# Ledger of designs, part 155: peptides against a protein of PDB entry 3VZA

Target 1, 98 residues: chain A of PDB entry 3VZA
Amino acid sequence: RVERLCKSKELFEERLGLEIRRIHNEQLQFIFRHIDHKDPDKPYMFTLSINEQGDYEVTSCTPPLDCISEFQLKVRETNNFSAFIANIRKAFTALSFK
Target 2, 62 residues: chain B of PDB entry 3VZA
Amino acid sequence: AAYVTQLYYKISRIDWDYEVEPARIKGIHYGPDIAQPINMDSSHHSRCFISDYLWSLVPTAW

## One batch from the design tools (peptide; made by RFdiffusion4, then SolubleMPNN)

Design b2_p28_3_s3 (from b2_p28_3, 9 letters changed)
Fold by OpenDDE base, seed 5:
Structure b2_p28_3_s3 (fold): chain B 98 residues (1-98), chain C 62 residues (1-62), chain A 28 residues (1-28)
Amino acid sequence: as target 1 above (98 residues)
Amino acid sequence: as target 2 above (62 residues)
Amino acid sequence: SKAREAALKKKNEDALLLLQIIESSKAS
């Protein structure tokens, strides 16, 4: 049901503090909130696409993460997309303390 | 919306219980080990704590 | 697209799902 799907999306967005948006040029934007406990609404985001080779490609990251290129390599090697997203959130969390 | 919710599941491995009251965060996390029930009162926790807790259920091992 | 075709050939479920989400917003 459409209503159930909408509710599901809302629950995930609020509870995980993760919003997923479709943006221009065939990209997805992943927006993390609830990272900074002092500023829960502060967004930490990256954009992702599937390149012409069929591989995950991070097209932007705000704020920048030094580890993002390594994570891109890892997800291409392992295809563990869940760990990819979780590690990015972990990295953003670490960044928020600095 | 269907695809996005599927993606959320693939990321988190969480299945929500949609029949409970809004303030009750109830579901099941399906990790590599035994399924972990989720059952918490959102009124007792900050949004950040809730998110941190839920993400703590998601393995970071590649 | 070539990217979509490559993803399909690899049968990477997560990548395919991303493409499905992307395609849902594309005007054809």
Scores: peptide ipSAE 0.609, ipTM 0.941, DockQ to the pose 0.807
Fold by OpenDDE base, seed 4:
Structure b2_p28_3_s3 (fold): chain B 98 residues (1-98), chain C 62 residues (1-62), chain A 28 residues (1-28)
Amino acid sequence: as target 1 above (98 residues)
Amino acid sequence: as target 2 above (62 residues)
Amino acid sequence: SKAREAALKKKNEDALLLLQIIESSKAS
């Protein structure tokens, strides 16, 4: 089972171009790659925590996204975490063309 | 690792087929209404294309 | 906190999972 879980994580990381890390101060770091087709390994990142109220809280975003505050509001309203992550990736993709 | 893989599923709704050759990207995407099979030859596509395609399966409607 | 966890268990499965990932690193 351990081997299967490790393989699963590796497949998701490579195929989605999304790495998830636990970092300091009770945060998760989401690292997108495969955004810029000319530079597939260039990372696009944000960090996330669950605050004391139990709400999603974006603690950083690199490069910055103008829409990130609105997305935080939306995910708190809808609890649609999947759409939250997908919209962030879409925004990073759009940014890569600017 | 178990929690992380669960999170990947919550995000993507993809279940991989782990019994295929490494060059085959095979699985099922479970959308809200329709289950969509995934079956790609990775040697035919760039990493960026593969990722873009898979993310295109994930709804962005809130 | 325990109160936060209780709230998440009731209302937000995905956030609870996120917290479980975070807490697993603390416990390890």
Scores: peptide ipSAE 0.604, ipTM 0.941, DockQ to the pose 0.646
Fold by OpenDDE base, seed 2:
Structure b2_p28_3_s3 (fold): chain B 98 residues (1-98), chain C 62 residues (1-62), chain A 28 residues (1-28)
Amino acid sequence: as target 1 above (98 residues)
Amino acid sequence: as target 2 above (62 residues)
Amino acid sequence: SKAREAALKKKNEDALLLLQIIESSKAS
């Protein structure tokens, strides 16, 4: 089981270009790569926590996204976490074209 | 960990086939309506294309 | 907190999962 879990994580990280890390102060870091086709290893990232009210809270976004606050509102309204992550990646992709 | 892999599934709705060679990207995407097979030869695509394609399977509608 | 966790169990499965991931990093 442990071997499968490790393999699964590695497959997701490479194929989706998404790494998920636990960081300090009860936060998760989401790191997108494979966004810029000219620089596949360039990271696009945001950090996320669950506040005391139980709501999603974006604590940082690098590079910054104008739409991130709206997305936070949307995910709180809909609880559609999948769409939340997908929309962030879409926004990072758009940003990479400048 | 188990929780992280569960989260990847919650995000992507993809279940990988772990019995194939590394060069074969094979699995199933479970969309809201119809499950779709994934079966790609990674040697025929860039890493960015593969990621873009897989993410294209994930709905962005709230 | 326990209260936060209880609230998540009822209304937000995904958020609870995130919290479980976060808490899994803490020593017991």
Scores: peptide ipSAE 0.610, ipTM 0.942, DockQ to the pose 0.612
Fold by OpenDDE base, seed 3:
Structure b2_p28_3_s3 (fold): chain B 98 residues (1-98), chain C 62 residues (1-62), chain A 28 residues (1-28)
Amino acid sequence: as target 1 above (98 residues)
Amino acid sequence: as target 2 above (62 residues)
Amino acid sequence: SKAREAALKKKNEDALLLLQIIESSKAS
């Protein structure tokens, strides 16, 4: 199963262009690639933690997104984490055209 | 890796077919109403197109 | 901690999963 899990992770990373990393200070880093068709390897990333209240907390966003605070509010309201990530990717995509 | 792959599934709702040739992107996307098959030849698409397509399957409605 | 984890189990499965990923990397 470990081998399958490793393969699964690799497939998701490549096909979704999304890498998920554990980083310092109890955070996860989400790194999107394949956003800019002119520069597929350019990373768009944010970091996320779960605070003591159990709420999603965005701790950084690079490049910055004007909508990230609103998305944090929305995901806390709806608990729709999938939509949260998808909307962030959508926002990064829009940003790549500017 | 177990938790991370679970997270990928919770994000994308995609389950890959691991028994196909590497150039074949095959799986199932589980939407709220219907399941949609994924079946692409990666050699005919850019990495960006593939990612965009797969993400297009993921609802953005809150 | 465990109190946070208990709260997450009750209302936010995805957040609990994130916490589990985070905790899996905590140093001793």
Scores: peptide ipSAE 0.609, ipTM 0.941, DockQ to the pose 0.577

Design b2_p28_3_s4 (from b2_p28_3, 11 letters changed)
Fold by OpenDDE base, seed 2:
Structure b2_p28_3_s4 (fold): chain B 98 residues (1-98), chain C 62 residues (1-62), chain A 28 residues (1-28)
Amino acid sequence: as target 1 above (98 residues)
Amino acid sequence: as target 2 above (62 residues)
Amino acid sequence: SKAREAAEKKKNEFALLLLQIIEESEKA
């Protein structure tokens, strides 16, 4: 089972181009790659925590996204974390064309 | 890795076929209505195209 | 933790899952 779980994680990381990493101060780092077709390994990332109110809190975004604050609000309202991640990737993709 | 894989599934709603050859990207995407098969030959596509395609399956409506 | 208690109170499954990931990492 452990081997299968490891394989699953690796498949998701490679195929979605999304790495999820635990970092300091009880945060998760979401690292998108495969965004820029000219530089597939270029990372686009944000960090996330759950604050003491139990709400999603984006603690950093690199490169910065103008829409990230709005997305944080939306995910708090809807709890649609899937859409949250997908929209962030969409925004990073759009940013890569600028 | 159990919780992380659960998170990946909840985000993407993709369930991979783990028994196929590495070059085959095979699985099922479970959308809100009906399940759709995924079956790609990775040798025919760039990593970016594959990722873009898979993410295109994920609804962005809040 | 306070975050977990709050997330549980809100019945936010995604938040709870995120916290589980964070907690598991700290156990290792």
Scores: peptide ipSAE 0.716, ipTM 0.953, DockQ to the pose 0.948
Fold by OpenDDE base, seed 1:
Structure b2_p28_3_s4 (fold): chain B 98 residues (1-98), chain C 62 residues (1-62), chain A 28 residues (1-28)
Amino acid sequence: as target 1 above (98 residues)
Amino acid sequence: as target 2 above (62 residues)
Amino acid sequence: SKAREAAEKKKNEFALLLLQIIEESEKA
């Protein structure tokens, strides 16, 4: 099972271009790649924690996204974390064209 | 890795076929209406195209 | 943790899953 899970993680990381890391202070780092077709390995990332109210809290975003605060509000309201991640990737994609 | 893979599934709703050759991207996307097959030859596409395509399957409506 | 208790009260599956990932990593 461990081997299968490792393979699954690798497939998701490569095919979605999304890596998930545990970092300090009880946070997760979400790293998107394959965003910029001119530089596929360029990372676009944000960090996330769950605060004492049980709410999603974005603690950093690199490069910065003007829409990230609104997305945080939306995911707190809807709990649609899938849409949250997808919209962030969409925003990073749009930013890569600047 | 179990929880991480669960998270990937909950985000993407994609279940991979693990029994095919590495160059074959095969699986099922479970959308709200009907399950759709995924079947791509990775050698025919860039990594960016593949990722963009797969993410296009994920609804962005809140 | 307070975060986990709050997430459980809200029945937020994604939040709970994120917390599980964090806890698993700390135990590793």
Scores: peptide ipSAE 0.717, ipTM 0.953, DockQ to the pose 0.920
Fold by OpenDDE base, seed 3:
Structure b2_p28_3_s4 (fold): chain B 98 residues (1-98), chain C 62 residues (1-62), chain A 28 residues (1-28)
Amino acid sequence: as target 1 above (98 residues)
Amino acid sequence: as target 2 above (62 residues)
Amino acid sequence: SKAREAAEKKKNEFALLLLQIIEESEKA
């Protein structure tokens, strides 16, 4: 079971180019790669926590995204975390062309 | 890793086929309407293209 | 955890899953 779970995680990480890490202060770090086709290993990342109100809270975004605050609002409203992540990746992708 | 893999599934709605050769990216994407098969030869595509393609399957509508 | 209790009250399964990931890592 553990072996299968590890394989599953590795497949998702490589194929989606998304790594999820636990970091300090009860936060998760979402690291996107495969964004910049000229530099596939360049990371685009944000960190996230759940605040005491039970709401999603973005604690950092590197590189910064102008839309991240709006996305945080949207995910709180809709609870569509899938769309939240997908839209962030879309925004990072757009940023990579600048 | 169980919770993380659950999160990956809930984000992507992709279920991988774990019994195929590593170069074969095979699975099923469960969209809101109809499930769609994924079946790619990774040797024919860049890592970036593969990721872009898979993410294109994920709806961005809130 | 206040966050967990709040997430449970809101019935936010995604948030609960995130918290489970966080809590699991803290035990290691």
Scores: peptide ipSAE 0.715, ipTM 0.953, DockQ to the pose 0.956
Fold by OpenDDE base, seed 4:
Structure b2_p28_3_s4 (fold): chain B 98 residues (1-98), chain C 62 residues (1-62), chain A 28 residues (1-28)
Amino acid sequence: as target 1 above (98 residues)
Amino acid sequence: as target 2 above (62 residues)
Amino acid sequence: SKAREAAEKKKNEFALLLLQIIEESEKA
């Protein structure tokens, strides 16, 4: 099963163009690629932690997104983390056209 | 990697078919109403197109 | 952790999963 899990992770990373990393200070880094069709490997990323209130906290966003604060509020209200990630990707995609 | 793969599934609601050749992107997307099959030939699409398509399956409604 | 306890009180499955990922990596 370990072998399958490793394969699964790799498939998700490649096909979704989303890498998830554990980084310093108890944070997760979400790295989107395949956003810019002219530069598929260009990363769009944000970092996330769970604060002491148990809430999602975006600690960085590169490039910055004007909507990230609103999205953080929305995910705290709804706990729809799937929509949270999808909307962030959508926002990054919009930036790639500017 | 178990927790990470769980997270990927909970985000995307995609379950891959691991028994096909690498060039075949095959799986099932589980939407809120019905499940939809995924079956693509990766050699016919760019990586960006594939990712865009798969993410288009993920609802953005809060 | 305090974050885990808070997430548990809120019954937030995603938050708990994120914390599990963080904790697993720390043990590795």
Scores: peptide ipSAE 0.715, ipTM 0.952, DockQ to the pose 0.963

Design b2_p28_4_s1 (from b2_p28_4, 10 letters changed)
Fold by OpenDDE base, seed 3:
Structure b2_p28_4_s1 (fold): chain B 98 residues (1-98), chain C 62 residues (1-62), chain A 28 residues (1-28)
Amino acid sequence: as target 1 above (98 residues)
Amino acid sequence: as target 2 above (62 residues)
Amino acid sequence: SEREKALAELDKVSALELMRQILSAPPP
């Protein structure tokens, strides 16, 4: 099972171009790659924590997204984490063309 | 850990077939209405295309 | 199937709860 889990994680990382890492101060770092077709290894990333109120909180976003605050609000309201991550990727993709 | 892979599933709703050759991208996407098979030859596509395609399966409606 | 049952159970767990579990582990 451990081997399967490791392989699964690797498959997700490569195929989705999304790495999820535990970092300092009880945060998760989400690193998107494969965004810019001209530079597939260019990272687009944000960090996420759970604040004292138990809500999702974006603690950083690189490059910055003007929509990130709205997305944070939306995910708190809907609890649709999938849409949250997907919309962030969509926003990063749009940004890569600018 | 298992929680991370589970989180990937929560995000993507994809379950991979782990028993196929590395060059074969095979799995199932569980959409809200129907489950869709995934079956691609990775050698025929760029990494970016593959990622874009897979993410296109994920609804963005809140 | 067994796999389908496992995924069905996972569908009942929120992403927030999964994050809590991940973050409950010792920091790197």
Scores: peptide ipSAE 0.732, ipTM 0.957, DockQ to the pose 0.786
Fold by OpenDDE base, seed 1:
Structure b2_p28_4_s1 (fold): chain B 98 residues (1-98), chain C 62 residues (1-62), chain A 28 residues (1-28)
Amino acid sequence: as target 1 above (98 residues)
Amino acid sequence: as target 2 above (62 residues)
Amino acid sequence: SEREKALAELDKVSALELMRQILSAPPP
């Protein structure tokens, strides 16, 4: 079971270019790669926590995204976590062309 | 570890076929209306193209 | 199939709950 879980995680990491890490202070770090076709290993990342109110809270975003605060609001309203992550990736992709 | 894998599924709605050769990207994407098979030869595409394609399967509508 | 049933059950669990589970687990 452990081996299967490890393989599954590796497949997602490589194929989606998304790494999910638990970091200090009860946060998850989401690291996107494969964004910039000229530099596939360049990371685009944000960190996420659950605040005392039980809501998603973005604690950092590198590089910064103007839309990240709006996305945080949207995910709190809709609870559509999939769209939240996908829209962040789309925003990072757009940023990579600038 | 199990929860992380489950979170990947919640994000992507993709279920991989873990019993194929490493060069074969095979799985199923479960969209809101239909399930779509994924079956690609990774040697024919860049890492970025593969990721872009897979993410294109994920709806961005809130 | 059993796998489809498992995924259906997973569809009932929110991402928020999964994240709570991840964060509540012992740190690596």
Scores: peptide ipSAE 0.733, ipTM 0.957, DockQ to the pose 0.878
Fold by OpenDDE base, seed 2:
Structure b2_p28_4_s1 (fold): chain B 98 residues (1-98), chain C 62 residues (1-62), chain A 28 residues (1-28)
Amino acid sequence: as target 1 above (98 residues)
Amino acid sequence: as target 2 above (62 residues)
Amino acid sequence: SEREKALAELDKVSALELMRQILSAPPP
């Protein structure tokens, strides 16, 4: 079972180009790669926590995204976490062309 | 634990076929209304293209 | 199948709850 879970995680990380890490202060770090086709290993990342009210809270975003605050609002309203992550990746992709 | 892989599923709605060789990207994407198979030869595509394609399966509508 | 049943059960669990479970683990 452990071996299966490890393989599953590796497949997701490589194929989606998304790494999810538990970091200090009760946060998750989401690291996107495979964004810039000219530099596939270049990381695009943000950190996420759950605040005292029980809401998603973005605690950092590198590089910065103008739309991140709006996305935080949207995910709180809709609880569509999938769309939240996908839209962030879409925004990072758009940023990589600048 | 298994929570991280479960979170990947919540994000992507993809279930991988773990029994095939690594060069074969095979699985099922469970969309809102229909399930679609994934079956790609990774040797025919770049890492970035593969990721872009898989993410294109994930709806961005809120 | 058993796998389909497992995924169906997972569909009932929110991403928020999964995140809480992950964050309840000991820090790295």
Scores: peptide ipSAE 0.733, ipTM 0.957, DockQ to the pose 0.807
Fold by OpenDDE base, seed 5:
Structure b2_p28_4_s1 (fold): chain B 98 residues (1-98), chain C 62 residues (1-62), chain A 28 residues (1-28)
Amino acid sequence: as target 1 above (98 residues)
Amino acid sequence: as target 2 above (62 residues)
Amino acid sequence: SEREKALAELDKVSALELMRQILSAPPP
């Protein structure tokens, strides 16, 4: 089971180009790669926590996204975490063309 | 960790077929309408293309 | 199948709850 879980994680990381890491201060770091086709290893990342109210809170975003605050609001309203992550990737992708 | 892989599923709605060769990207995407099979030869595509394709399966509507 | 049942059960768990579980582990 452990071996299967490790393989699963690796497959998701490579195929989605998304790494999820636990970091300090009870945060998750989401690292997107494979965004810039000219530089596939260039990371686009944000960190996420759960605040005292129990809501998703974006604690950092690199590079910064103007839409990140709106997305935070949307995910709190809809609880659609999938759309939240997908929209962030979409925004990073758009940013990579600038 | 199991929770992380479960989170990947919550994000992507993809379940991989772990029994195939690494070069074969095989799985099922459980979309809102239908379950869509995934079956790609990774040697035919760039990493970026593969990722873009897989993410294209994920709805962005809130 | 057993896998389908497992996924069905996972569908009942929110991403928020999964995140809580992940964050309940000791920090790195």
Scores: peptide ipSAE 0.731, ipTM 0.957, DockQ to the pose 0.794

Design b2_p28_4_s2 (from b2_p28_4, 10 letters changed)
Fold by OpenDDE base, seed 2:
Structure b2_p28_4_s2 (fold): chain B 98 residues (1-98), chain C 62 residues (1-62), chain A 28 residues (1-28)
Amino acid sequence: as target 1 above (98 residues)
Amino acid sequence: as target 2 above (62 residues)
Amino acid sequence: SRREAALAALDKVSAFDLIRQILSAPPP
Protein backbone atom coordinates (compact mmCIF):
# COMPACT_ATOMS: atom_id res chain seq x y z
CA ARG B 1 0.00 0.00 0.00
CA VAL B 2 2.80 2.40 0.86
CA GLU B 3 4.49 1.70 -2.45
CA ARG B 4 1.26 2.31 -4.31
CA LEU B 5 0.71 5.60 -2.55
CA CYS B 6 4.24 6.75 -3.30
CA LYS B 7 3.93 5.84 -6.95
CA SER B 8 0.54 7.50 -7.23
CA LYS B 9 1.92 10.69 -5.72
CA GLU B 10 4.84 10.68 -8.14
CA LEU B 11 2.52 10.21 -11.10
CA PHE B 12 0.36 13.13 -10.02
CA GLU B 13 3.37 15.35 -9.44
CA GLU B 14 4.90 14.64 -12.83
CA ARG B 15 1.78 14.49 -14.96
CA LEU B 16 -0.11 17.40 -13.42
CA GLY B 17 3.03 19.37 -12.75
CA LEU B 18 1.76 20.03 -9.24
CA GLU B 19 3.59 19.41 -5.99
CA ILE B 20 1.79 19.72 -2.67
CA ARG B 21 3.91 20.25 0.44
CA ARG B 22 3.20 20.87 4.07
CA ILE B 23 5.30 23.77 5.32
CA HIS B 24 5.74 25.62 8.60
CA ASN B 25 2.90 27.25 10.50
CA GLU B 26 0.25 24.79 9.33
CA GLN B 27 0.32 25.77 5.68
CA LEU B 28 0.16 23.91 2.40
CA GLN B 29 2.39 24.95 -0.47
CA PHE B 30 1.16 24.30 -4.00
CA ILE B 31 3.93 24.38 -6.60
CA PHE B 32 2.96 24.39 -10.26
CA ARG B 33 5.45 23.53 -12.95
CA HIS B 34 5.01 22.81 -16.65
CA ILE B 35 3.32 26.20 -16.99
CA ASP B 36 5.81 27.97 -19.23
CA HIS B 37 6.49 25.81 -22.26
CA LYS B 38 9.77 27.66 -22.78
CA ASP B 39 10.82 26.98 -19.19
CA PRO B 40 8.94 23.91 -17.95
CA ASP B 41 10.70 23.78 -14.58
CA LYS B 42 9.88 27.37 -13.64
CA PRO B 43 7.76 27.23 -10.47
CA TYR B 44 4.51 29.08 -9.90
CA MET B 45 3.32 28.71 -6.35
CA PHE B 46 0.98 29.77 -3.60
CA THR B 47 0.52 28.85 0.05
CA LEU B 48 -2.74 28.10 1.79
CA SER B 49 -3.93 27.81 5.37
CA ILE B 50 -7.16 27.44 7.29
CA ASN B 51 -7.55 30.53 9.43
CA GLU B 52 -9.04 30.78 12.91
CA GLN B 53 -12.48 31.31 11.43
CA GLY B 54 -12.17 28.03 9.56
CA ASP B 55 -11.85 29.63 6.13
CA TYR B 56 -9.38 29.06 3.33
CA GLU B 57 -6.73 31.77 3.33
CA VAL B 58 -4.04 32.30 0.72
CA THR B 59 -0.96 33.36 2.64
CA SER B 60 1.36 33.95 -0.33
CA CYS B 61 1.39 33.81 -4.12
CA THR B 62 4.52 33.89 -6.28
CA PRO B 63 4.29 35.39 -8.79
CA PRO B 64 1.42 37.52 -7.51
CA LEU B 65 -2.00 37.15 -9.10
CA ASP B 66 -4.50 39.98 -9.23
CA CYS B 67 -7.33 37.45 -9.18
CA ILE B 68 -6.20 35.47 -6.15
CA SER B 69 -8.37 37.43 -3.72
CA GLU B 70 -11.44 36.83 -5.85
CA PHE B 71 -10.64 33.13 -6.08
CA GLN B 72 -10.29 32.95 -2.32
CA LEU B 73 -13.74 34.45 -2.01
CA LYS B 74 -15.17 32.04 -4.57
CA VAL B 75 -13.78 28.93 -2.91
CA ARG B 76 -15.14 30.07 0.44
CA GLU B 77 -18.56 30.53 -1.12
CA THR B 78 -18.69 27.36 -3.20
CA ASN B 79 -16.25 25.01 -1.45
CA ASN B 80 -15.25 23.92 -4.95
CA PHE B 81 -11.60 23.33 -4.21
CA SER B 82 -11.01 21.65 -7.56
CA ALA B 83 -12.14 24.72 -9.46
CA PHE B 84 -10.06 26.85 -7.11
CA ILE B 85 -6.84 25.04 -8.00
CA ALA B 86 -7.69 24.80 -11.69
CA ASN B 87 -8.46 28.50 -11.94
CA ILE B 88 -5.21 29.41 -10.21
CA ARG B 89 -3.30 27.28 -12.71
CA LYS B 90 -5.20 28.95 -15.53
CA ALA B 91 -4.25 32.35 -14.16
CA PHE B 92 -0.59 31.38 -13.84
CA THR B 93 -0.68 30.14 -17.42
CA ALA B 94 -2.05 33.46 -18.62
CA LEU B 95 0.63 35.28 -16.65
CA SER B 96 3.38 33.23 -18.27
CA PHE B 97 2.56 34.79 -21.64
CA LYS B 98 3.32 38.32 -20.44
CA ALA C 1 0.75 10.36 2.90
CA ALA C 2 -2.61 8.94 1.92
CA TYR C 3 -4.31 12.27 2.49
CA VAL C 4 -2.15 13.98 -0.14
CA THR C 5 -2.96 11.42 -2.82
CA GLN C 6 -6.60 11.68 -1.87
CA LEU C 7 -6.36 15.44 -2.24
CA TYR C 8 -4.91 14.99 -5.72
CA TYR C 9 -7.96 12.94 -6.58
CA LYS C 10 -10.30 15.56 -5.13
CA ILE C 11 -8.59 18.17 -7.30
CA SER C 12 -8.24 16.26 -10.57
CA ARG C 13 -10.79 13.42 -10.31
CA ILE C 14 -8.19 11.23 -12.01
CA ASP C 15 -7.47 7.65 -11.01
CA TRP C 16 -4.20 6.38 -12.48
CA ASP C 17 -3.49 2.92 -13.73
CA TYR C 18 -0.08 2.69 -12.12
CA GLU C 19 0.66 -0.86 -13.27
CA VAL C 20 1.27 -0.01 -16.92
CA GLU C 21 4.60 0.86 -18.49
CA PRO C 22 6.06 4.22 -17.43
CA ALA C 23 5.69 5.73 -20.88
CA ARG C 24 1.96 5.02 -20.91
CA ILE C 25 -0.25 7.62 -19.25
CA LYS C 26 -3.34 5.61 -18.49
CA GLY C 27 -6.21 6.27 -16.14
CA ILE C 28 -9.79 7.37 -15.75
CA HIS C 29 -11.11 10.88 -15.32
CA TYR C 30 -14.38 10.99 -13.42
CA GLY C 31 -16.33 13.98 -14.65
CA PRO C 32 -19.50 15.22 -13.03
CA ASP C 33 -21.66 13.14 -15.35
CA ILE C 34 -19.44 10.65 -17.14
CA ALA C 35 -16.13 8.86 -16.76
CA GLN C 36 -13.60 9.18 -19.57
CA PRO C 37 -10.52 7.06 -20.18
CA ILE C 38 -7.06 8.56 -20.36
CA ASN C 39 -4.59 6.73 -22.57
CA MET C 40 -1.56 8.60 -23.89
CA ASP C 41 1.92 7.77 -25.08
CA SER C 42 4.12 10.21 -23.18
CA SER C 43 6.88 9.92 -25.77
CA HIS C 44 4.64 11.70 -28.25
CA HIS C 45 4.11 14.81 -26.12
CA SER C 46 5.98 17.39 -24.08
CA ARG C 47 5.60 17.53 -20.32
CA CYS C 48 3.82 20.85 -20.65
CA PHE C 49 1.37 19.55 -23.21
CA ILE C 50 0.54 16.55 -21.06
CA SER C 51 -0.08 18.73 -18.02
CA ASP C 52 -2.13 21.22 -20.00
CA TYR C 53 -4.23 18.44 -21.43
CA LEU C 54 -4.91 16.81 -18.09
CA TRP C 55 -5.81 20.13 -16.49
CA SER C 56 -8.17 20.81 -19.38
CA LEU C 57 -10.23 17.92 -18.06
CA VAL C 58 -10.82 19.77 -14.78
CA PRO C 59 -13.83 22.11 -14.82
CA THR C 60 -13.19 25.71 -13.86
CA ALA C 61 -16.82 26.65 -13.25
CA TRP C 62 -17.44 27.47 -9.62
CA SER A 1 -14.25 -3.65 -6.37
CA ARG A 2 -12.20 -2.40 -3.46
CA ARG A 3 -10.77 0.39 -5.59
CA GLU A 4 -14.15 1.54 -6.81
CA ALA A 5 -15.53 1.45 -3.29
CA ALA A 6 -12.62 3.54 -2.04
CA LEU A 7 -13.21 6.19 -4.69
CA ALA A 8 -16.91 6.25 -3.94
CA ALA A 9 -16.18 6.76 -0.27
CA LEU A 10 -13.71 9.51 -1.08
CA ASP A 11 -16.39 11.34 -3.05
CA LYS A 12 -18.17 11.86 0.26
CA VAL A 13 -15.15 13.45 1.94
CA SER A 14 -14.55 17.16 1.40
CA ALA A 15 -11.24 18.60 0.30
CA PHE A 16 -11.51 20.86 3.33
CA ASP A 17 -11.48 17.90 5.68
CA LEU A 18 -8.53 16.34 3.89
CA ILE A 19 -6.57 19.56 4.18
CA ARG A 20 -7.35 19.77 7.87
CA GLN A 21 -6.08 16.24 8.31
CA ILE A 22 -2.88 17.05 6.46
CA LEU A 23 -2.28 20.19 8.50
CA SER A 24 -3.10 18.53 11.81
CA ALA A 25 -0.78 15.57 11.40
CA PRO A 26 2.47 15.66 13.34
CA PRO A 27 5.49 16.66 11.30
CA PRO A 28 7.56 13.75 10.01
Scores: peptide ipSAE 0.744, ipTM 0.959, DockQ to the pose 0.873
Fold by OpenDDE base, seed 1:
Structure b2_p28_4_s2 (fold): chain B 98 residues (1-98), chain C 62 residues (1-62), chain A 28 residues (1-28)
Amino acid sequence: as target 1 above (98 residues)
Amino acid sequence: as target 2 above (62 residues)
Amino acid sequence: SRREAALAALDKVSAFDLIRQILSAPPP
């Protein structure tokens, strides 16, 4: 079972180009790759926590996204976490075209 | 832990076929109305194309 | 199948709850 879970995680990481890491101070780090077709390994990332009010809070975003605050509001309103992640990736993709 | 892989499923709604060789990207995407098979030859596509395609399966509507 | 049942059960769990579990679990 452990091996299967590890394999599953590896497949998601490679195929979605998304790594999810638990980091210090009770945060999750989401690292997108495969965004820039000219530089597939270039990371686009953000960190997420659940604040004292119990709400999703983006604690960092690199590179910065103008829309990240709006997305944070939308995910708090809708609880659609899938759309939240997908929209962030979409925004990073748009940013990669500069 | 299993929670991270479960979170990947919550995000993507994709279930991989783990028993197929890595060169074959095989799985099922569970959309809201219908399940769609995924079956790609990775040797025919770039990593970026594959990722873009898979993410295109994920709705962005809030 | 067992796998389909597992996915169906997972559909009943929110992403928020999963994230809480990830953040609350003992660190490696």
Scores: peptide ipSAE 0.744, ipTM 0.959, DockQ to the pose 0.906
Fold by OpenDDE base, seed 5:
Structure b2_p28_4_s2 (fold): chain B 98 residues (1-98), chain C 62 residues (1-62), chain A 28 residues (1-28)
Amino acid sequence: as target 1 above (98 residues)
Amino acid sequence: as target 2 above (62 residues)
Amino acid sequence: SRREAALAALDKVSAFDLIRQILSAPPP
């Protein structure tokens, strides 16, 4: 089971180009790669926590996204975490063309 | 970690067939209406194309 | 199948709950 979980994680990381890390101060770091086709390894990142009110809170975003605050609001309203992540990737993709 | 892989599923709704050869990207995407098979030869595509394609399967509607 | 049952069960768990579980783990 452990080996299967590891394999599954690796497949997700490589194929989605998304790494999810548990980091300090009770945060998750989401690292997108494969965004820039000219620089596939360039990371696009944001960090996420659940604040004391029990809400999703984006604690950092690199490079910064103008829409990240709106997305934070949307995910709090809808609890659609899938759309949250997908929209962030979409935004990073758009940013990569600038 | 189990929770992380489960989170990947919650995000992508993809279940991989992890027993196939590495060059074969095989799985099932469980969309809101229908389940669609994923079956790609990775040697025919760039990493970025593959990722873009897979993410295109994920709805962005809130 | 066991796998199908597992996915069905996972469909009933929110991403929020999963994230809470992840964040409750010991820090690195």
Scores: peptide ipSAE 0.745, ipTM 0.959, DockQ to the pose 0.794
Fold by OpenDDE base, seed 4:
Structure b2_p28_4_s2 (fold): chain B 98 residues (1-98), chain C 62 residues (1-62), chain A 28 residues (1-28)
Amino acid sequence: as target 1 above (98 residues)
Amino acid sequence: as target 2 above (62 residues)
Amino acid sequence: SRREAALAALDKVSAFDLIRQILSAPPP
């Protein structure tokens, strides 16, 4: 089972170009790669925590996204975390073309 | 940890077939209405194309 | 199958709950 879990994680990381890391201060770091086709290893990332109210809170976003505050509101309202992550990736992708 | 892989599934709704050759990207995407197979030869595509394609399967509607 | 049952059970678990579990674990 451990071997399967490790392989599964590696497949997700490589194929989705998304790494999920537990970092300091009880945060998750989401690192997107494979965004910029000219520089596939260029990272686009944000960090996420659960605040005192029990709500999702984006604690950093690099590069910054104008839409991140709206997405934070949307995910709090809908609890659609999948759409949250997908929309962030979409926004990073759009940013890479600027 | 198992929770991270489970989170990947919650995000992508993809279940990989981990018993195939590394060059074969095979799995199932579970959409809201229908499950669809994934079956790609990674040697024929860039990493970016593969990722873009897989993410295109994930709906962005809230 | 066992795998199908596991995925069905996972469909009932929120991403929020998973994140809570991840964040409640000892830091790396």
Scores: peptide ipSAE 0.745, ipTM 0.959, DockQ to the pose 0.836

